# Peptides against a protein of PDB entry 5Z08: the designs that were tried, part 44

Target 1, 168 residues: chain A of PDB entry 5Z08
Amino acid sequence: RQKDEWAKKTSSLMKQLDWFIGEHLGAMLAAEELGGPVVGELMEIDPDDLSAGFNAHGKLKKATSQPDLDRRQRRIDDIWGPQDEQGQAHKRKRGADEALAASAEMRDLIEQLMNKLVEAGGDNSATYVEIPRESAAARFLVRSKVAMFHPNDARRLRLVDFGRDLDD
Target 2, 222 residues: chain B of PDB entry 5Z08
Amino acid sequence: GLPRLIDAIEEASKIPAKRRQTPIKPTIEKLTTHLYTHGASPDSLLRLADLLTLRNHLDQASLAAITRNLYPSSTVSDEVVLRFIGALGHGQLKPTLALQALFLRWLVMVYHLLENPGVLGQVYGVLFDLLDTAAIRPQLCHLLALVTRRKHVRPFRIQAILTLSRQTGGDPNLTGLLRVFKNYYPEIIVGDATKGRASAFKHPDPQWRQHLDEIQQRRSEA

## One batch from the design tools (peptide; made by RFdiffusion4, then SolubleMPNN)

Design b1_p11_1_s3 (from b1_p11_1, 5 letters changed)
Fold by OpenDDE base, seed 3:
Structure b1_p11_1_s3 (fold): chain B 168 residues (1-168), chain C 222 residues (1-222), chain A 11 residues (1-11)
Amino acid sequence: as target 1 above (168 residues)
Amino acid sequence: as target 2 above (222 residues)
Amino acid sequence: SKEKTLLALAE
């Protein structure tokens, strides 16, 4: 009975987390990836705001039409340069796509972290996931004290094991 | 106990070495032995941080020995962190640059024990502005590599590192920091500055880490 | 080793 209740609670929590990632966190992470505010500084970011981009101060920029350069590799000049008005519609779609991508990245990262924790069988050294980049998702988990970087390698991330402290 | 040892050292620190009735070295050795065996509580860490960062009559060897044995038995408070950050830079009241380098190294090694890692992010500008200080640059770059977040990667800082990298002939630590910046903004055109040798920012002392882990484990079992 | 997808954990 208690295990079943725990399983139900866990399932419910995961559904809520998935919803939160999809509805809110993805957009915020995408904003951070686009040079916007860090998650927690803004409560809600509209995908339309993501399309406009952010200035050097993390404030919303007016939407400019610049071409499909490798979406995650905006030039410094494009991120921090003067705002031109035209490209709003393509930017809204881009903002939505970035939010979806950020959501997917967060989901994948959480999954990898959880899987490694289970596979490690209690070996903390084996719980690290190798991340290709320090993503907004990774940073969010670290700021939230849910994950931690390897002290010597910022490419290695693990979940904070809250359970070990309870069973000892 | 540790508090009594700290009391004795605090009192001795007020008196010039030549005017002390008793040598302080034996008390320092007892302190460092105690720290090595048991670590320092948050309260003890704060007191030791004051001894290390405030101008007093303790000799540099003693201060360095304390710093090398400054194992936290638990967490590191924001206040302790801020004491060490406040001790950085040039000034008559500041610790020596050699000691500052040890403080930065310590902060790197205990980063995972900070009660609030965000505190270092709040003082990021203070840390960043010290990059021109060659004596502390290696450890400073390592700490910044841990602390840097997207919000810190600003155009003016990118340009500052690039400029400093050119001026230093491509310091590997600066190159390493630029790579960290590039992880946040892959589009950063760092030119030839990133093609050079970069520091990997490995743990400064694996043995110290292992010993810290042993001290931390004993607390979890108590 | 069952890859625990967030989806699989939500089911």
Scores: peptide ipSAE 0.024, ipTM 0.258, DockQ to the pose 0.073
Fold by OpenDDE base, seed 2:
Parts: structure tokens; sequence; C-alpha cells
Structure b1_p11_1_s3 (fold): chain B 168 residues (1-168), chain C 222 residues (1-222), chain A 11 residues (1-11)
């Protein structure tokens, strides 16, 4: 009986989390990856400053050419470039595609983290997921105190074990 | 004039809102209007800094409104700066963290008007030790980015930022501050901490800057 | 024990 109630509650929470990722968090994470505001930081960004279009002169100086960074910087320039009407539709579509990609990345990451936690059977050393990159999703989970990086390896991420912290 | 408005607010600040004979809001509005139009003299700034930083019965909205209109008509003294720095951190007698963030933002915006910018360098350790306080970290990093000199870039502080950056999942403000450190010591191995997004530490309020410049220009013509 | 994917838990 208690196991069935736990399973139902867990399922309900997972559905709510999936909804939240898809409807809200994915777009915010995509914005962060595209050079927008960081999610979960109480950025005292005055909402009025967000409505004032970022004027073009924020030239981030050319950091050295890692090829993948250049593609993302072009994406930022394409998203924030001149608002021609046709450009706005392409920007909206691209924004939607990036939000979907960010949502998928977050879902996959959470799934991996949860699976590793279950598989580890209480061994904290076995709870780490290897992440290919420090994504907006990974950073968000760390900022939210839901996940932690390995102290010696920033490519390893684990869920915070709230159960142990309550028993100690 | 401004001194009389400050007198009235100082007296009202000693009394709980429910026990005041007259509402303070109209006097606060007159004060903020005056500050917006004329700015505050050094003497008035000191008195206002005390009202903002010392525990009193003024409401948070009034304190925030005064802070948002705290235009210096002249320079900012060391004493005024130290009042705001002393108000930072956790404590029952300290202002709210939201108000502290406004103070730090103000210090950033008036940095060029400080009588002695070196005063902030003298209290650098106090500021740096507050980086773990998430609510004030964005403005604190911005202020530290302005204040940091070669003498402040020490191995233990480099390590502290690196550690805190890992713990915060690469806070862009910490990354920005670490880039400032790297400007003084290019050999600093920042690892992945600098590969992330960094804050550019742009001016927090361009309209406020413009209005401050107008107030400062009127003084130079007088 | 089938790795119940978040997606499978949401179904």
Amino acid sequence: as target 1 above (168 residues)
Amino acid sequence: as target 2 above (222 residues)
Amino acid sequence: SKEKTLLALAE
C-alpha cells in the first residue's frame, strides 16, 4: 500500500516536472545558452530594462576560435540581429527549436541522474553522471542545489542526496 | 529645503508607523522629488546614509525609494561609503539583503564621484568575504570588478573564487570577476571556470547615469 | 528491473 502511494506520488511529480521543463524551463535555459539571463538567479533585472532592446554595441571581444563557440555566437547575433519581419519569424522558430533542445537536454540529464542514484544503492561514488559539457541545464541544477559537481572533476555530476542529509 | 525634509523623516523614523500622528509617505515623496531635481549635498548624503543603514521604523519601500533617488550633487565622502559597507552581510541589525543589493548598485553608479576611491580597496576583504551571499553577489562582483587592483589578487582569493564558481555552477558574475583577476595575472589557471558566460559589468541604469550627469553639470556651472 | 525513464514515469 505505501509503495503504491509512493509510486503514484512519484509519477505525479515526474509529470509535473516534465510539464514545467517543457512549458517554462526549456525556454529559459535556451535563453541562457544563447547569452540571455541566467535562470534561478534573482537577477534584479528591472523588467523595464529587459523591455529596452539590448543595443548592438555589446561586442563581446572575439575569444579564441573554438569552432562550436563560433556557431553559438553567430546564433546570438542571428537572434539579436536586425528585426526584419522575415527575420523575426526565423528567430521565433529558432528560439522554439532551441527551447525544445534545451528541454530534451534537461529531461535526459535528470533521467540519467536519477537512474544513477537508484543504481548506486547508496554508494555516493557511483552516483555520478559523466556530462559531455557544462550545459545550462547542469548549471541550473547546481544553482538550485539539486545537483553537485564532483569536487575534482567538473565532468561528473550527481544528485544531492537529501535523504542522507536528513538522517545525519 | 532638503535639511528640513531629512529632519522630519529622522523624527518619524524613531516612531513605529502605527504610532505616527502623520503619514510619512508624503514627506518621503517630497524628499525623493527634491533629490531627483537637485541631488544631495555631502552633508545630506551622510544623514541619508544613516537613515538607510541604521535600524529604524521606516518601511522598506520608503528606504528603497530614497536609495533609487540618491543622486549626489557633489562628491561622495569616505564616511558615506563606509556607512553602506558596514550595512552589508547577515545580521539582525543590518538592512535587508534586497536593500543591500541596492546600496551596492548605488556604489557602482557613483564610483566615479568618490572623494577617495581607495577607501573601497581598504575594505576589499570585507566585500570579498560576502561573495557567498547569493542575493548580493551580482552587484558585489560588479563593485569588486571596479575596485580590484593587483594587490588584491592573492592566491587564496583566486582559489576562493574558483571554489565558489564550482559550487554555484559557474555564476557569470564570478566568472566576470575571475576575468578581472586574470587581467592582472594572465598566468592564472582558471580552468573551465572562465569558459562559461561572464558578466560584462555594464552600467546598471543608463537613465540614472544620464540624470546624475545633468545634476553634476548644474553644479559645475554654479 | 526496467530503468523507468522519466518519460515512462510520465506515461
Scores: peptide ipSAE 0.023, ipTM 0.501, DockQ to the pose 0.027
Fold by OpenDDE base, seed 1:
Structure b1_p11_1_s3 (fold): chain B 168 residues (1-168), chain C 222 residues (1-222), chain A 11 residues (1-11)
Amino acid sequence: as target 1 above (168 residues)
Amino acid sequence: as target 2 above (222 residues)
Amino acid sequence: SKEKTLLALAE
């Protein structure tokens, strides 16, 4: 019973995370990879707000700051966007393609990080994923306190195990 | 044609106004009319950039008139950009600060036509170090707002803007640039310097933009 | 242990 509830909660959280990556995070990460701004509202997400965003019941607290993100992104697009209709269409298409690519990269990275955590069986040394580059995705996870770099190797990333920190 | 007009102006630019056999003003008017109607090709644009940036005997009104009508018919090369960047700052051989402000305004208005926008990022330090020059600061901040990337937002530059903002009593253009920096690093504590009115960096001349678009469209149809 | 894809975890 508890394992089934845990599996259902985990599945619900993963669906919500996948939605968040596809609808919001992918575009922001793509903007960063293209040399755009780091979405500041995500840096103000207190680990408690990310953790609070995912309550124990798997409810994503609506990041209340979404309207300001859209305004900042629009202002950035207004500042940086080619104003020509063809330029806007090409930019929208390129932006959509880059957002999809960033979403795929984030999904892959999270999957690798979770798989390594499960496979390690409690060995912290085995929980590291080797990253080919310091991507916007990797930086985001570190800024959000969800992941951390190896202290001696910035090419190695692992999930923060909050379950262990609560028992200490 | 445009090349012949440029030839005539280049030759006249070598001679002091008092020693010219013919007034240059009618030739300048023909040039500006041609530029307004057809724009400048990449080759013509380079030649005009040299006339505008190198010390010669052309009067400031003529140089300003050419700059105001400097519509590219195609793209803007790195070489053209670098001519204008090299003309910035203080020095006896450099153009007047008023003309430099027009060059910066022009670069803002043609930024989307640059063959390689990255060229401005490579000279970012040169541009940034000129922020203390009040006469060009408004246009310089606008250009920097377009050019700034994450790699340019460094602690020493943040501190430089904050210091200069305090010294200028909170120049709205500096506040606007600092806001651009904060978009890359939200954790930047800007203190009271950002409580002031910031420039929105709107397009400097909507009519000039519309006319540029018309010139650019004719090229796509030819 | 099969690498559970995020998609497989969402299923």
Scores: peptide ipSAE 0.024, ipTM 0.244, DockQ to the pose 0.042
Fold by OpenDDE base, seed 4:
Structure b1_p11_1_s3 (fold): chain B 168 residues (1-168), chain C 222 residues (1-222), chain A 11 residues (1-11)
Amino acid sequence: as target 1 above (168 residues)
Amino acid sequence: as target 2 above (222 residues)
Amino acid sequence: SKEKTLLALAE
């Protein structure tokens, strides 16, 4: 009985998480990957300040700095610049595709992290997932204190074991 | 005048809201209107800083409203600055983190009016040690970006911010501060910590700045 | 027991 209730609760939580990833988080992560706002920073901005900040003349002065900054600035300008009508449809499609990709990446990452935690059997050294890149998904999990990087290897990510922290 | 309004609020601040005979809100509104119109003198700023930073019975909305209208009509003294710095961090006697963020934002916006900008450099360590406090980190990084000089960029602080950047998943404000550090020491290997988006530390409120400039101009003509 | 994929748990 208790195991069945636990299984049902776990299933319900996973469904809610999957929904949240698909409907909300994926788009935000995609925005971050594209050089948009970081998830969580926007929450500290008063919605009224956000509305006022978006209406201010966001002429990003062309800082003449390094080519990589220019590429990012182009991306920011591509994201936030005045979109011509034809550019809007392509941008919307690209945004939707990026949101789907970000959602898939987050789902996959969470799955790998959970599987490694279970497989490790309490060995913290075995709980690390190798990540190919520092994604918005990985950063989000770290910011939310759900995951942590290996102290010496940023390619290794693990879930925070909340069960052990209660006993210390 | 402003001193009388401050007197009334100081007296009201000693009394719990439920025990006040008269609502304080109308007096706060008069104060904020006066501040918006005329700004605060150095003496008034000090008194208001005490009201904002010391534990009293004023409500958070009133404190926030005063802070949002805290236009200096002149300069900002070291004493005023130190009151706000002393109010930062965790503790039962400290203002809320939300209010602390407003104080830091205010310090950013009035930085050019400080009588001695070096005072913030003297308390640099205190400010830097608060970077782990997420709720104030955005404004704190902005202030540190203004205050940082070569003497503050030490190996242990470089390592601390790199570590914190990793722990926060590359907070853009920390990345922005690392960029400031790198301006003083280009050889700093910031690795992947700088690959993220960095905050540009833009002025927090252009309208507030414009209004401050108008208040400051009236003083120069008097 | 292989932890069911988030997707498999959502099904």
Scores: peptide ipSAE 0.024, ipTM 0.437, DockQ to the pose 0.043

Design b1_p11_1_s4 (from b1_p11_1, 5 letters changed)
Fold by OpenDDE base, seed 5:
Structure b1_p11_1_s4 (fold): chain B 168 residues (1-168), chain C 222 residues (1-222), chain A 11 residues (1-11)
Amino acid sequence: as target 1 above (168 residues)
Amino acid sequence: as target 2 above (222 residues)
Amino acid sequence: SKEKTLLSLFE
């Protein structure tokens, strides 16, 4: 009975989390990856805002084209590039694609973190996931106090075990 | 005069200290005294920048002493600036990180004398990519705080500072630079990284500034 | 296993 209730509650929370990732968090994480505001201070980023980029006042800026910038910088410049009508549709599509990519990255990271927590069987040393890079997703989880980096290795991330702190 | 002192030091710099016929220290002392009294002309600055940035047989104490007395009597050219910027980072042919920190400190202190302050903006990426080098980070952040314009505040750089701030446990210099970024983009969410102690980027040496001003004033009266 | 159950929640 209690295991079934726990499974049901977990399922409900995971559905809510999946919804939140898809509807809100993905776009915000994409904005952060693209060098926009850090998720947690700007709760409402319209995908259209992601496509327009952020000005000196943190507001959406108009895009200037320089070709030799790093691929991430190109994505930023493409999101922030000149708004022709065809360019706006391409920007909206690109903003949506980046939000979807960020959502997928967050889902994958959460899945890995949860799986490692379950597999570790209470050994905190075994709960770390190796992350290839510090992503907006990883940062969000740490900032939200849901995850923490290994003290000596920023490539290792684990979920905060709230269950242990309640039993002690 | 200053050119003859530089000539003597340039020749000595080609020879290992153990093989020099005469000690270089007295010539370095004459040079630093001259620089302190009169400053360096643009031509002399370029030659001294070469001595400071190119691999030679001068000892670190002599190079540091020259750098600490490197008062411009006039403006600082783009060429001089680029010599110092090119000397930054890791490499067998590059100056020590301690000397690089002095170069960055010097650039901060003479920033208002640059013929073209925009030159530092053009090499902004090179400077920014060196922020992971702890030994030069304090002075580098200060220089970047002066150089940063709206065009430099890019999402990937915001993220890079945030990442590095976490990795360093909230370096006050990075927090200070992030605050500069936030001044250009108030909507930059810096999270807890801005709640920490930030460097105010005060002038590194008020006495050096005052002495520089005195040297610069003598030029305007001549 | 609890792991398969968590993965099945994202599907």
Scores: peptide ipSAE 0.008, ipTM 0.278, DockQ to the pose 0.043; fails the geometry check
Fold by OpenDDE base, seed 4:
Structure b1_p11_1_s4 (fold): chain B 168 residues (1-168), chain C 222 residues (1-222), chain A 11 residues (1-11)
Amino acid sequence: as target 1 above (168 residues)
Amino acid sequence: as target 2 above (222 residues)
Amino acid sequence: SKEKTLLSLFE
């Protein structure tokens, strides 16, 4: 019974988190990745204003495996370029695509972090996820005090164990 | 073709203007027209980078004209980038600060065409140490805004920008760069330095960008 | 142990 209630509560929380990621956080994280404001600092950035920043002509040539971070940051000039009407439509589409990508990255990261926490069985040393890059998603989780970096390796991220911190 | 024009300019660059048998201006105009129409291949870019960055007898107006028309038809190699970076700073062998500003502007405008953007990250310190040079600071801050990663955002650099911002009375370009730093470390207390007007680091020349896109599209269709 | 995908937590 308690396990079932916990499972239901967890499921409900995850659904709410998924909604929040998809509807709000994804766009904000995408903005941050594109060189926009950090989530939580500039509350005033309307996700719609960030969508207006994408320049029209950037056919993302599928250039090879450059980390998504580098692709997003290269678009700073696209974001702040002149708002011509044709530019706005392409900006909106790119913004939507980047928001979706950021949402997916956040979901994946949270999933990995939770899975590692469960697998570790209480061993904090085993709860670290290796992150390929420092993403807006990772930074957000750290700023929110939901996750922390390994003290000696900023490529390793773990969830904050609130249960342990309450017992200490 | 473009190689022959470059050959002629290279030879002319070895000779003082007063000793040239033929005026170089018509050849420069042909070069710039060709660059505007077709862009420069990677090989041509390297040769032009040498002409622009190495001390020679070309006049400043000619060098500026070449730089303004330096449209890559393809990608920009690390070697080309490093030639321009190596030309920055003070010294008798360095290009003028005005020309250096044009180089930095060019790097900003072609940043998306770099074969390896990481090369700029490797020389980040060199770029950062030039922030005190007022003549190139606007373009330098813009380039740094593109190049900056978490690994570059160090306490000493944060403090350096804050100090320089105070000394300059809050240069909007420095404020813009501080905002980029704060994106990596939101906990950075920038105080009043970020409350001021910040540069948005907009594309320096939308018309140049549009023309570059046209040149790049023609290559993709060939 | 079934890797509980975030998706599985949403189900």
Scores: peptide ipSAE 0.010, ipTM 0.248, DockQ to the pose 0.050
Fold by OpenDDE base, seed 3:
Structure b1_p11_1_s4 (fold): chain B 168 residues (1-168), chain C 222 residues (1-222), chain A 11 residues (1-11)
Amino acid sequence: as target 1 above (168 residues)
Amino acid sequence: as target 2 above (222 residues)
Amino acid sequence: SKEKTLLSLFE
């Protein structure tokens, strides 16, 4: 009974988290990846705003035509260079795509972190996930005190194990 | 206990070595032994941070010995961190650059125990502006590698590292830091500055880490 | 022990 209730609560929480990631967090993470504000300073970012880019102060810039860079990370020149007005429609699609990509990355990262925690069987050394880059998703989890980087290797991330504090 | 040892050292620190009635070395040895065995509480850490960072009459060997044994038994507060950061740089009231390097090394080794890692991000500019100081650069780059976030990776800082890297003949620590920057902006054209040897920013002292873990584990069991 | 992928919890 308690396991089933826990499973239901966990499932419900995961659905809510998925919704939150898809509807809000993905866009915010994408904004951070594009040089926008750190997640938590701006609660609502329209995907259309992602297309406009951000200035050095994290404020929305006017939409300029930036070429489709295959990389989620905007070039420094694109972030800090002079912005021209023309490319609005391609930018909206790009903003939506970046939000989706950020959402997928966050979901995948959370999954890996949880799986490693379960697999480690209490061995903290085995709970680390190797991350290819320090993503906005990874940074968000660390700022939220949900995850921690390995002290010697910023490419290794683990969940904070709150369970040890419950046995006291 | 540790507080009494700190009291004795604080009093001795006010007096020049030649005017002390009793040698302080035995008390320092007792302190370092205690720190090695039990670590320092947050309150003790703050007091020790003041002893280490404020100008006093303690000798450099004693200050270094305390720093090498400065194992936190718990967390490291923002206030403790800020004491060490405030002690960095040039000035007559600042600790020696050798001691500053030890402080930076310590901050690297205890980074995972900070109550608020974000505090280092708030003082990022202070840390970054010290990169030209060769004596502390290795440890400073390591700390910055841990602290750096996207918001810190600004064009002027990228250019500053590139310029300094050229001026230093490609310091591997600067190359390492530039690689961290490039992780946030893969498109950063670093040219030949990244072709050189880069520091991997490995843990400075694995034995110290292991001993810290043992001290931290004892607290969780108490 | 089915490694329940978190993705399976989102479905």
Scores: peptide ipSAE 0.010, ipTM 0.251, DockQ to the pose 0.066
Fold by OpenDDE base, seed 2:
Structure b1_p11_1_s4 (fold): chain B 168 residues (1-168), chain C 222 residues (1-222), chain A 11 residues (1-11)
Amino acid sequence: as target 1 above (168 residues)
Amino acid sequence: as target 2 above (222 residues)
Amino acid sequence: SKEKTLLSLFE
C-alpha cells in the first residue's frame, strides 16, 4: 500500500515535472544556452535595465563589450524578441527546436540523477552522474539546490537527498 | 431559519431571473442579514458553497453579497474548501474571476477555522498553477503564503515564481511569496526579485475578522 | 526493474 502510494505520488510528480520542463523550463534553459538570461540566477537585470535595455524597436541596447555576447544577445532577442511576421517563423522554429533540445537534455539529466540515486541504495558516493559539460540544465539543478557538484570534480553531479537533510 | 432561506434561494437559482415570479433580492437580503447576525453552520456552508460555485441563474451581485457575508459559525469542512478550490481557474462552467478572487479572500479570512488546513496543502499544485491568472493572483499569493510548507518549496516552483515575477515586472504578491519560500530555504538564490516591494499579506478585512470573532465567541458560550 | 519504472514515467 505505501509503496503504491509512493509510486503514484512519484508518477504524479514526474508528470508535473515533465510538463514543467516541456512548457516552461526547456525554453528558459535554451535561452540560457544561447546566452540569454540565466534561469534562477540573480540576473541583476534591473527591471529598469530590462525596460531601458530594450530600445524603441525592442532591441537590447548594445552592451559595448565582447562581440560574442552581442551575437548571443541577438539570438536571445531573435528567440524571445517581438517577432515580425516573415522572420518569425524561422526564429520560432529554431527557438522551438532549441527548447525541445534543452527539454530533452534536462529530462535525460534528471533521469540519470534519479536512477543513480535509486541504484546507490543510500551510498552517496555512488549517486554521482558524470556530465559531459556544465549545461544550463546542470547549473539550474545546482542553483535550485536539487543537485550538487562533487567537491573535487565539477563533472560529477548528484541529487541532493532532502530526506537526509530532514533527518540531520 | 437559515435552511429555509437557502431552500428558497436554491429553488430560485434554477430559474432565470426574467422567469422568476418573485424577486430574489429580498430573500438574498434576508439571507445575508441572517449570515451577518448568526453565521453559517457547517451544513449551511456546504449548501451555500454549492450555490456560489455551481453554475446557476443567480446574479453576480447576489453571489458576491453572499460571499461577503459568509461567516462560519464554527469550523469549515474539507468539502466546503474543495468546492471553492474546484471553482477556480478558467472555464465556461466556472464562476467569474472576480467571484473567484472573493472565494480566495474568504479562504484567507477563514483559514484559522479550517477543520483540516492540510487539505489546502494537498491541492497546493492546483493553486500554484493559477498564479499566471492576474485577476486572482493577489489573493492566491496570500493563500499560498499561509499554506506553503517546506515540502511545497520545490525548485520548479521557485523558478516558476521567478519567471512570472520577471514577466509581471515584479508583482509585489509574487515577491512576497518568494520571501515565504526563502524563509524555508534561506539559501535559495531569488536574486533581486526579493529586494523589491513585497506584500506583507495582512488580513484583507479587519472589520470582517472582528465580526467573525464575535460570531465564533457566541458559539463557544452555547 | 526500478530504472524502467522511472523511464516509463517520461514516456
Scores: peptide ipSAE 0.011, ipTM 0.253, DockQ to the pose 0.080

